# Peptides against a protein of PDB entry 5JXT, part 38

Target 1, 319 residues: chain A of PDB entry 5JXT
Amino acid sequence: SLLPKKEINVYIGMSEMQVKWYQKILEKDIDAVNGAGGKRESKTRLLNIVMQLRKCCNHPYLFEGAEPGPPYTTDEHLIYNAGKMVVLDKLLKRIQKQGSRVLIFSQMSRLLDILEDYCVFRGYKYCRIDGSTAHEDRIAAIDEYNKPGSDKFIFLLTTRAGGLGINLTTADIVILYDSDWNPQADLQAMDRAHRIGQTKQVVVYRFVTDNAIEEKVLERAAQKLRLDQLVIQQGRAQVAAKAAANKDELLSMIQHGAEKVFQTKGAFGTMAEKGSQLDDDDIDAILQAGETRTKELNARYEKLGIDDLQKFTSESAYE

## One batch from the design tools (peptide; made by RFdiffusion4, then SolubleMPNN)

Design b1_p11_8_s1 (from b1_p11_8, 6 letters changed)
Fold by OpenDDE base, seed 1:
Structure b1_p11_8_s1 (fold): chain B 319 residues (1-319), chain A 11 residues (1-11)
Amino acid sequence: as target 1 above (319 residues)
Amino acid sequence: VEVPKYLLRAR
């Protein structure tokens, strides 16, 4: 029988560089962030701020002029300048030692480009598919990853490209480097490894930047997932349609953690204490804290009825 | 010095 998947939210502090760029994004649009535009502030402007803050949570090198250079080099700076990369780098070493294989999902193809350079730098053998990958090349990459005795450790996927019914049961670990606004897209990504033919316990690590907009993206996705489940159970199909974030919701999401970000001169959390020098005990502490917060988050939404869940719904911004 | 692939794709 297929074992139930384990899902753990991994809450990660921003690097010093991420804090500086997060501050810069907020400062650039400070009037909008403070709600000074009131009801006149465009939903589009707020959505653009949300997108930039999510890019910052993923990697600062997603911004023009953020990467150190010239000369441009692939080195340890690619890792220590992003909290998620510091945790990923330690976690992948542990996963490899366990004889596991890993799927890494992101919403951002440009983040997969950074992860390719990281894989080359660390000597990890990988496959990649995204939304631009030709159908034939996609089949070839899947077959190369799934072949008996494949030396490919990592598969890099965009969540959308990975959602298309493929079987990747030769991997037992899933890393969601970021989250989709639609929790069903992430579930479809997990179900590439958690499917008939899987022989191992599937573990899903969902990376979440702590004290940042990604906590609110996660909360909203969890709320939507619970609402979808209750609507299916109660046969109330009409309730699901009001799902677009309003301006006040977007503003509240942008403001989440902003004050603490402005007060911070360095990195956040474990990134402030140890930076790139995280050991195995620090990773265990992060995973244990993440498991606790994941249980608390799930327990919060399991108790809510349809009427409480309707107050905070989201439509996916199409990228 | 190998330029990161993502910088080469952004050109």
Scores: peptide ipSAE 0.016, ipTM 0.588, DockQ to the pose 0.649
Fold by OpenDDE base, seed 3:
Formats: structure tokens, C-alpha cells, sequence
Structure b1_p11_8_s1 (fold): chain B 319 residues (1-319), chain A 11 residues (1-11)
């Protein structure tokens, strides 16, 4: 029988470079961040800020002029300048030692470009599929990854491209490098490894930048997932339609953790204490803390009814 | 660093 998947949110501090870029993004649009635009503030402007903050949480080199160079070289700076890369680098070493194989999903094809450079730099053999990959090349990449005795350790996928019904049960680890606004897209990605034909325990690591917009993206996704489940159970198909965040929700998401980001000199959390020098014990502590916070997050939404789940709870915007 | 005005109101 297929074992239930284990899902763990991995909460990761920003690097010093990410903090600086996160501050710069907020400062550039400070009037919008303050809600000073009132009724005239464009939802599109707020969505653009959200997108820039999510890019910062993924990697600062997603911004023009952020990467050190010329010359542009792939080196340890590619890792230590992004908290998610520091954790990824340690996790992949552990995953490989365990004889596991890994799917890495992102919303951003440009992040997959950074992950390709990283794979080359570390000597990890990989496959890639995104939205631009031709159908024939997708089949070839899947077959190369799934073949008996494949030397391909990593499969890099955009979440939406990976959702296309493919079978990747030859992997047992799934890393969601970022989250979709639609939790069903992430579930569909996980179901590429967590499917009939899987023989191992599937483990899903969801990377979440701590004290940043990604916590609110995750909360909103968890809220939506619970709402979708309750709507299915109650036969009330009409409730699912209000999935788009309003202006006040987007503003609350942008404001979350912003005070602490402006007060921070250097990196956040474990990134401030250890930086790129995370050891196996530091990773175990991050995973254990993540497992606890994952249980707490799930328990928060399991108690809510449909009417409560339709309200965006802004209460955590001031903590 | 200009502190956002909303943060100044919370003080």
C-alpha cells in the first residue's frame, strides 16, 4: 500500500543580502506599503510588490544587478546569499547519502536557472522541465530520470509543468522551494512522487522564508485547502470562487514581518548565527522546529468553519 | 532607512 506522505514546512531565515533587498523593495513602494494610496491604490501595484518580495525570498540574484560581477562566476556566494540555498545545500547532501532521489519544484523558471548553476557547481546530475520545455524533451527528461540505474539525482521542475500528470515515483523526496497561491498546484506536484508505484516513504519539504511574506502565502494556501475540503464535504460548490486576495489582504501580507526586517542588521535567525556553516545538528533543529510549526498551522485551520475560513485573519500582521 | 508610517503609528 502507498504510505501517507510526510509534509514538513522548513522555516528559513533570510541572508544578509536578502534582508537588504527586502528592505529596498519595501522602501521603493513605501507609500503603498503604508496603505497611503487608500481607495486609489492599484491591486496590480500591491501584487507587483508581493511578487518582488517572493523573488527576494527565493534568491536575490533574481534582481538585475544583484549578482556580483563581472566576471560572473558560480561560487559559494550563490549559496550563502540565499537562506533557502544554504538549507538546500545541506539537505541535498543528506538526501544523497540516504540513497534518495529528489524533485525540486518552484513557481519561477528563473530560479531553476540558478538551481542548474548550483547543480553544476556541486556536481549533481539533474533533469529539468519547465513551461517552455517541448513535449518531446519532457518525455526524454522523464525517461532519463526514471530509467533503472539512472545517475540523475535531481529533477528540477516548475510546479505547473510538474502538475501535468507525469509519473516520477522513482523519487521519494519532494522539495517545494516556494509555494503556489493555489495549494492544489503543490498537491498535484507532490502527487508526481506520491503515486501508485512508489515503494518508499515520500517526504515533502516546503521551504518558507521566516518573518516574511511567504509565511502569509503559506497561511493563505492552508486556509484555502481547508476551505476546499469543507466545500467538498458539504456539497457547497459556490464557496470556492473567492480565491483572489483583496487589497487589504495583500497589504497585510506585505506588512507582515516588515518592522523586524527594517530593524534587522545582517541576517535572520539561524542564518545570523551560523550562515553557510550550518551542520547536521542545525538542520535537524530546523526540521524539528518546522514539524512543530507545521502541526500548529494545520491544527489552527482544522478547527475553523467555512464562514471563518472565508475571512482573512489579519491578526498575525502585528506579531 | 525611512520607517514605514504604519510602524510609527504602532508606537
Amino acid sequence: as target 1 above (319 residues)
Amino acid sequence: VEVPKYLLRAR
Scores: peptide ipSAE 0.007, ipTM 0.410, DockQ to the pose 0.011
Fold by OpenDDE base, seed 2:
Structure b1_p11_8_s1 (fold): chain B 319 residues (1-319), chain A 11 residues (1-11)
Amino acid sequence: as target 1 above (319 residues)
Amino acid sequence: VEVPKYLLRAR
């Protein structure tokens, strides 16, 4: 029988470089961030800010001129300049020691390019599929990964590239490096490993940058998922889940944690305390805290009815 | 040894 998947949100502080870039993104559009643009502020401008902040949460090297160089080298700076990479680097070492195999999903093909450089730097054997990967190359990569005795440890995927029907049950760990706005896309990604033919406990780690826009992306995705479930259960198919964030929702998401980011000198949370020198106990503490916050998040949305889930409560933007 | 990225992708 297929074991239920275990899902854990892993809340990760920004590196010093991420904080500096996050500040610069907010400062560049400070009037829009402060809501001073009023009714004239374009939804497109707010969406652009959201996309830049999400890039920052993933890796600062997604920006032109952010990477140290020339010369452009692959070294430890690729890891310590992004909180998610610091946690990923420690977590992958643990996963490998356990004899597990891992799927890493992102929304951003350019982040997969960074993860390829990282895999090469660490000597991890990997496969890659993104939206540009030819059909034949996708089949070849899947077959190479799934073959008995495959030495491929990591599969790098864009969340949506996986197509219908891909089975990756030879992996038992799933890392969502970032979240889709549509929770169904992330579920479909998890279902690559969590499917008929899986023999191990599937564990899903969802990386979430703490005190940043990604918490609100996650909350919105969780809210939408619960709403979709309740609409199906109640036969209220006419309740169109608001597919797209409105301007006020986007603004609230951009403002979340912005003040703390502006006040911060250096890194956030565990990244400020330990930086890249996280030990196994620090990782266990992060995972335990993440498991607790995941349960709390789920419990918050499980208590809400359809009418409550249709209201985006802005109240959590001022804490 | 600092390996330039372009050399890592060429392998």
Scores: peptide ipSAE 0.011, ipTM 0.462, DockQ to the pose 0.283
Fold by OpenDDE base, seed 4:
Structure b1_p11_8_s1 (fold): chain B 319 residues (1-319), chain A 11 residues (1-11)
Amino acid sequence: as target 1 above (319 residues)
Amino acid sequence: VEVPKYLLRAR
C-alpha cells in the first residue's frame, strides 16, 4: 500500500545578503509598504513588491547586480548568500547518503538555473524540466531520471511543468523550494512522487523563509486548502474562493516581518548563529522545529469553519 | 572559473 506522505515546512532564516536585499526592496517602495498610497495604491505595484520579496526569499542572485563579480565564479557564495541554499546543501547530502532521490520544485525557472549551477558545482547528476522545455525533451528527461540504475540524483522542475501528470515515483523526496499561490499546484507536484508504484515513504520538505512574506504565502495557501476541503465535504462548490489577494491582503503580506527585517543587522535565526556551517544536529533541529510549526499551522486551520476561513478571503470580495 | 549558467542565459 502507498504510505501517507509526510509533509514538513522547513522554516529558514534569511542570509545577510537576503536581509540587505529585502530591506532594499521595501525601502524602494516604502510609501506603498507603509500603506501611504491608501485606496489609490496600485494592486500591480503591490504584486510587483510581493514578487521581488519572493525572489529575495529564493535567492538574491535573481536580481541584476547582486552576484559578486566580475569575475563571476560558481563557488560557496552561491550557497551561503541564500538561506534556502544552505539548508538545501546539507539536506541533499543527507538524502543522498540515505539512498533517496529528490525532486526539487520551484515557481521560478531562473532559480532552477541557479540550482543547475549548484548541481554542477557539487557534482550532482540532475535532470531539468521547466515551462520552456519541449515535449520530447521532457519525455527524454523523465525517462533518463526514471531509468533503472539512473545516475540522476536530482530532478529540477518548475511546479507548473511538474504538475502535468508525469510519473516520478523513482524519487521519494520532494523539496518545494518555494510555494505556489495555489496549494493544489504544490499537491500536484508532490503527487509526481506520491503515486501508485512508489515503494518508499514520500517526504515533502516545503522551504519557507522565516520572518518574511513566504510565511503569509504559506498561511494563505493552507487556509485556501482547508477551505477547498470543507467546500468539497459540504458540497458548497460556489464557496471556493479563487479570489486573488486584495490590496489589503497584499499589503499585510508585504508588511509581515518588515519591521524586524529593517531592524536586523546581518542574517536571521540559525543563519545568524552558524551561517553556512550548519551541522547535522542543526538540520535535525530545523526539521523538528519545522514539524512542530507544521502541526500548529495545520491545527489552526483544522479548527476553523467555512465562515472563519472566508473572513480572510471575503474582505477581498467587497471591492 | 565557470560563469554561472543563469548569467550566461540572461545575456
Scores: peptide ipSAE 0.018, ipTM 0.577, DockQ to the pose 0.627

Design b1_p11_8_s4 (from b1_p11_8, 9 letters changed)
Fold by OpenDDE base, seed 2:
Structure b1_p11_8_s4 (fold): chain B 319 residues (1-319), chain A 11 residues (1-11)
Amino acid sequence: as target 1 above (319 residues)
Amino acid sequence: VKVPKYILRAE
């Protein structure tokens, strides 16, 4: 029988470089961030801010001129300049020692490029599929990964490219490096490993930048997932879950954690205390805290009815 | 010195 998947949100502080870039993104559009643009502020502008903030949460090198150089070298700076990379680097070492194999999903093909450089730098053997990968190359990559005795440890996928019904049950660990706005896309990604033919406990690690836009992306995705479940259960198929965030939702998401980011000198949380010097105990603490917060998040949405879930309760950024 | 692949694709 297939074991239930274990899903854990891994809440990760920003590196100092991420904080600096996050500040710069907010400062560039400060009037829009403060809601001063009023009714004239385009939804497109707010969506662009959200996308830049999400890039920052993933890796600062997604921005032109962010990488230190010349000379441009793949080195430890690729890791310590992004909180998610610091945690990923430690987590992958543990996973490899356990004899597990890993699917890493992202929304951003350019982040997969960074992860390729990281894999090469660490000597991890990998496969890659994204939206641009030819059909034949996808088959070849899947077959190479799934073959008996495959030396490929990591599969790098864009979340949507991984959605294409492929079987990757030869992996037992799933890392969602970022989250889709549609929780069903992430579920479909998890179902590549959590499917008939899986013999191990599937564990899903969802990386979430703490005190940033990604918490609100996650909350909105969780809210939507619960709403979709309740609509199906109640036979209310006509309750159109508002597929797209409105302006006020986007603004609230942008404002979340912004003040704390402006006040912060250096890194956040464990990244401020330990930086790249996370040990195994620090990782265990992060995972345990993440498991607790995951349970709390789920319990919050499980208590809500359809009418409550249709109201985006923007906790004001001023609480 | 391997230039990061993501820099080469941004040009």
Scores: peptide ipSAE 0.014, ipTM 0.456, DockQ to the pose 0.610
Fold by OpenDDE base, seed 3:
Structure b1_p11_8_s4 (fold): chain B 319 residues (1-319), chain A 11 residues (1-11)
Amino acid sequence: as target 1 above (319 residues)
Amino acid sequence: VKVPKYILRAE
């Protein structure tokens, strides 16, 4: 029988460079961040801020002029300038030693470009599929990854491109480098490895930048997933979960952790203490803390009814 | 619910 997948949220501090860029994004639109635009503030402006903050959480080199150069050379700076890359680098080394194979999903094709440079730099053999990949090239990449004795360790995918019904059961580890606003997109991505024909325990690591907008993206996704489950169970098809956040929800998400980001000199959490020098014990501590916070997050939404889940609870924006 | 005026001051 297929074993249940294990899902762990991996909460990761920002690097010093990410903190500086996160501050700069908030400062650039400070009036919108403070809600000073009132009823006239456009939803589009708030969505743009959200997208820049999510880029910062993924990698600062997603911004023009952030990468050091010329010359533009791939080196350790590609890793230590992004908290997610520091954790990814250690985690992939562990996964490889265990004889596992890994799918890495992102919402951002430009992040996959950074991950390709990283794979080349570390000597990891990989395949790639995104939204621009031709149908024939997708088939070829899947076949090359799934072949018996394949030397391809990593498959890089955009979450939506990986959702297209493909079978990747030759991988047993899934990394969600970021999260979709729709939890069903992430589930569909996981189900590429967690499917009939899988012989191993599938483990899913969901990367979440701590004290940042990504925590609120995750909370909203968990809320929506629980609402979708309850609507199906109660036969109430009419409760279409509002697919898009309102202005107040977006503003609350932008403001989450922003004060602490402005007060922070340097990096956050384990990134401040250890930076790129994370060891195996530091990774185990991050994974254990993540497993606890994952259980707490799930337990919070399991107790809520449909009427409670329809209300965006901003209460956690003040902790 | 009154959103507290978090005046994020840019330094």
Scores: peptide ipSAE 0.014, ipTM 0.527, DockQ to the pose 0.010
Fold by OpenDDE base, seed 5:
Structure b1_p11_8_s4 (fold): chain B 319 residues (1-319), chain A 11 residues (1-11)
Amino acid sequence: as target 1 above (319 residues)
Amino acid sequence: VKVPKYILRAE
């Protein structure tokens, strides 16, 4: 029988560089962040701020002029300048030592480009699929990854490209490097490894930048997932159609952790204490804290009824 | 060893 998947939110502090870029993003649009734009502030402007903050949470090199160069060379700076990369780098060493294989999902193809440079730098053999990958190349990449005795350790995927019904049960670890606004897209990504033909315990690590916009993205995704489950269970199909986040909700998400970000000199949390020098005990502590916070998050939304879950809307699951 | 970065083609 297929074992239940284990899902753990991994809460990760920003690097010093991420804090500096996060501050710059907020400062550039400070009037919008403070709600001073009122009715004149466009939803599009707030969505753009959200997108820039999510890019910052993923990697500061998603911004022009952030990467040190010329010459543009991949080195340890690619890792230590992003909290998620510091944790990923330690976690992948552990995963590989355990004889596991890993799917890494992101919403951002440009983040997959950074992850390719990282894989080459660390000597990890990988496959890649995104939205631009030709159908034949997708088949070839899947077959190369799934072949018996494949030396491909990592599969890099955009969440949407990975959602296309493919079988990747030759992997047992899933890393969601970021979250989709639609929790069903993330579930579909997990279900590429957690499917008939899987022989191992599937573990899903969801990376979440702590004290940043990504906590609010996660909370909304968890709320929507619970709502979708209750709607299916109660046969109330009409509830699923509630619209994209409103302006006030987007503003609240942008403001989350902003004060602490402005007050912070340097990195956050474990990134301030240890930086790139995380040991195995630090990783175990992060995973244990993440498991606790994951249980608390789920327990918060499990107690809510449909009417309470409808007070906060996330983007529709349907195109 | 420093590995040359693939130039992210700006689309």
Scores: peptide ipSAE 0.008, ipTM 0.439, DockQ to the pose 0.366
Fold by OpenDDE base, seed 4:
Structure b1_p11_8_s4 (fold): chain B 319 residues (1-319), chain A 11 residues (1-11)
Amino acid sequence: as target 1 above (319 residues)
Amino acid sequence: VKVPKYILRAE
């Protein structure tokens, strides 16, 4: 029988560089961040801020002029300048040591480019599929990854490209490097490994930048998922889950953690304490804390009715 | 109009 998947949100602090870039993004649009635009503030402007903040949470090198150089070289800076890369780098060593194989999903093809450079730098053999990958090349990559005795450890995928019904049951670990606004896209990504033919316990690690917009992206996705489940269970197909955040919701998401980010001169959390020097105990602590927070997050939404789940709770933006 | 509880300022 297929074992239930284990899902763990991995809450990760920003690196010092991410904090600096996060500040710059907020500063550039500070009037919008402060809600000074009022009713005149464009939803497009807020969505642009959200996208820049999400880029920052993924990797600062997604911004022009962020990568140190010239000369441009792939080195440890690729890792320590992004909290998610620091955790990924340690986690992949553990995953490899346990004889697992891993799918890494992102929303951003440009992040997969960074992950390719990382894979080359670490000597990890990988496959890649994104939205631009030709159909034949997708088949070839899948077949190369799934072949008996494949030396490909990592599969890099955009979440939407990986959602296309492919079978990757030769992997047992799924890393969601970022989250889709649609929780169903992430579920579809997980279901590439978690399906008939899987023989191992599938573990899903969802990376979430702590004290940043990604917590609110996650909360909104969890809220939507629970709402979708309740709508299905109650047969209330008319409860259109608000597909898109309104301006006030977007503003609340942008403001989440922003004050603390402005007050921060260095990295956040474990990234401030240990930087790139995470040990196995630090990873275990991060995973354990993540498992606890994941249970708490789920329990929060499980207690809510449909009417409560239709309201974006802005209260959690100020905690 | 939810007035932001705080004005974010860069140091």
Scores: peptide ipSAE 0.011, ipTM 0.526, DockQ to the pose 0.011

## One batch from the design tools (peptide; made by RFdiffusion4, then SolubleMPNN)

Design b1_p12_1_s1 (from b1_p12_1, 4 letters changed)
Fold by OpenDDE base, seed 2:
Structure b1_p12_1_s1 (fold): chain B 319 residues (1-319), chain A 12 residues (1-12)
Amino acid sequence: as target 1 above (319 residues)
Amino acid sequence: MEVRPAFSERPE
């Protein structure tokens, strides 16, 4: 029988460079961040801020003028300038040593470019599929990854490209480098490895930038998933989970952790204490803390009814 | 090390 998947949220501090760029994004639109734009502030402007903050949580090199250079070269700076890359770099070494194979999902094709250059830099053999990959090349990449005795360790995928019903049960580890607004997209990504034909325990690591926009993206996704489950269970198909965040929800998400980010000089959490010098004990501590916080998050939403889940989408905008 | 375009300049 297929073993239940183990899901762990991995809460990761920002690097010093990420904090600097996160501050710069907030400062550029400070009036919108403070809610001073009132009814005239466009939902589009808030969505743009959210997208920039999510880019920052993924990697600062997604912004013009963040990457050291010219000349631009792939080196250790690619890792230490992003908290997620520092954790990924240590985690992949452990995964490889265990004889596991890994799917890495992101929403951002340009982040896959960073991950591709990282794979080359570390000597990890990989496959890649994104939205631009031709159908024939997708088949070839899947077949190359799934073949018996494949030397491909990593599969890099955009979450949407991974959703296309493909079988990747030759991997047993899934890393969600970022989260989709739609929790079903992430579930569909996990189900590429967690499907009939899997022989190992599937473990899913969801990377979440701590004290930032991504915690609120995760909370909203978890809330929506629980609401969708309860609506299906109760046969109340008419409770259209409001698919799109309202302006107040977007504002609350942008404001989350913003004050602490403005007050912070340097990196956050373990990234401030250890920087790029994370050891195996630091990774174990991050994973243990993540497992605890994941259980707490799930326990919060499991106790909520449909009416409570619908109210929280409105009330978390006023505190 | 090979010189490359900045990641910010790569097409989406």
Scores: peptide ipSAE 0.629, ipTM 0.950, DockQ to the pose 0.560
Fold by OpenDDE base, seed 4:
Structure b1_p12_1_s1 (fold): chain B 319 residues (1-319), chain A 12 residues (1-12)
Amino acid sequence: as target 1 above (319 residues)
Amino acid sequence: MEVRPAFSERPE
């Protein structure tokens, strides 16, 4: 029988470089971040800020002038300048030692480029599929990954491209490097490994940048998922989950952690304490803290009714 | 180490 998947949110501090770039993004549009634009502030402007902040949470090298160089080379700086890469680098070593195989999903093809160069740098054999991958190349990559005795350890996928009904049950670990706005897209990604034919316990690690917009993206996704479940269970087909965040929701998401980011000199959390020198105990602590916060997050939304789940306010989660 | 374009310069 297929075992239930274990899902763990992995809360990761920003590197010093990420903090610096996160500050720059907020400062560039500080009036919008402070809500000073009022009713005249465009939803498009807020969405652009959200996208830049999400890029920063993924990797600062997605921005012009962030990467050290020229000359540009792949080295340890690729890892230590992004909190998610530091955790990923340690986690992949553990996963490999366990004899597991891993799917890594992202929303961003350019992040997969970073991950590809990282795989080469670490000597990890990988496959890649994104939205630009030709159908034949997609089949070839899947077959190469799934073949008996495949030496491919990692499969790099964009969440949407990987969501297209493919079977990757030869992997037992799923890393969501970032989250989709639609929690169903992430579920569909997980279901590439967590389906009939899986023989192992599937573990899903969802990377979440702590004290950043990604916490609110996660909360919104969890809220939406619970709402969708309750609507199905109660037969209330008319309760359309708010498909898109409104301006006030976007503003609230942008503002989350912004003050602390502006006050921060250097990195956040474990990244400030250990930098790139995480040991196995640090990883265990991060995973345990993540498991606790995941349970708390789920428990928060499990207690809410449909009417409460329709309100995306920070306040409704504390009452 | 091989010299490469910056990641920000790579096409989307």
Scores: peptide ipSAE 0.627, ipTM 0.950, DockQ to the pose 0.566
Fold by OpenDDE base, seed 1:
Structure b1_p12_1_s1 (fold): chain B 319 residues (1-319), chain A 12 residues (1-12)
Amino acid sequence: as target 1 above (319 residues)
Amino acid sequence: MEVRPAFSERPE
């Protein structure tokens, strides 16, 4: 029988460069961030801020003028300038030593370009599929990864490309480098490894930037997932979860952690203390803390009814 | 090390 998948949210601090760029994004639109525009603020402007903050949480080199150079070269700076890369670099070494194989999902094709250069730099053999990959090349990449005795360790995928019903049961680890607004897209990505033909315990690591907008993206996705489950169970098809955040919800998400980000000089959490020098004990501590916070997050939403889950208020997750 | 374009300049 297929074992239930284990899901762990991995909460990761920003690097010093990420804090600087996160501050810069907020400062550029400070009037919108402070709610000074009120009801007149454009929803499109708030959505743009959200997208820039999510890019920053992934990697600062997604912004013009963040990457050191010219000349531009791949080196250790690619890792230490992004908190998620520091954790990924240590986690992949552990996964490889365990004889596991890994799927890495992102919403951003340009992040897969960074991860591809990282794989080459570390000597990791990989496959890649994104939204631009031709159908024939996609089949070839899947077959190359799944073949008996394949030396391909990593499969890099956009979450959308992973949604196409492909079988990747030759991997037992899934890393969600970022999260979709729709929790069903992430579930579909996990189901590439967690399906008939899997012989190992599937473990899913969901990377979440701590004290940043990604915590609110995760909370919103968890609320939606619970609401969808309750609607199915109660037969109340008319309870359309408002798919799109309103202006007040977007503003609350942008403001989450912003004050602490402005007060911070340098990196956050374990990134401030250890940076790129994280050891195996530091990774174990991050994973254990993440498992605890994941259980707490799930327990909050399991107690909520349909009427509570329809109200996206920052307060309703704590009452 | 091979010189490359910045990641911000790569096609989407």
Scores: peptide ipSAE 0.626, ipTM 0.949, DockQ to the pose 0.573
Fold by OpenDDE base, seed 5:
Structure b1_p12_1_s1 (fold): chain B 319 residues (1-319), chain A 12 residues (1-12)
Amino acid sequence: as target 1 above (319 residues)
Amino acid sequence: MEVRPAFSERPE
């Protein structure tokens, strides 16, 4: 029988460079971030801020002038300038040592470019599929990854391209480098490894930048997923969960952790203490803390009814 | 090390 998948949120501090760029994004639109834009503030402007903050949480080199150079070269700076890359680099060594194979999903094709250069730099054999990959090349990449005795350790996928019904049960680890606004897209990505034909325990690591917008993206996705489950269970198909956040929800998400980000001169959490020098005990501590916070997050939403889950404000979960 | 374009300059 297929074992249930284990899902763990991995909460990761920003690097010093990420904090600097996160501050710069907030400062550029500080009036909108403070809610001073009033009725004139467009939902589009807030969505743009959210998108830039999510890019920063993924990697600062997605912004012009963040990457050291010219000349531009792939080196250790590619890892230590992004908290997610520091954790990924340690986690992949562990995953490889245990004889596992890994799917890495992102929403951003340009992040897959960074991950591709990283794979080459570390000597990891990989396959890649994104939204621009031709159908024939997609089939060839899947077949190359799935073949018996494949030397391909990593499959890099955009979440949407990976969601299209493919079988990747030759992998047992899934890393969601970022989250989709639609939790069903992430589930569809996980189900590429967690499907009939899987022989191992599937483990899903969801990377979440701590004290940043991604915590609120995760909370919203968890809330929506629980609501969708309850709607299906109750046969109430008409509760179209409002798919898109309103302005106040977006503003609250942007403001989350912003004060602490402005007060911080360096990296966050374990990134401030150890940076790229994370050892196996530090990774175990991050994973254990993540497992605890994942259980707490799930327990929070499991107690809520449909009416409570329709309210975005987290305050209703503490009443 | 091989010189490359910046990641910010790569096509989407």
Scores: peptide ipSAE 0.630, ipTM 0.951, DockQ to the pose 0.569

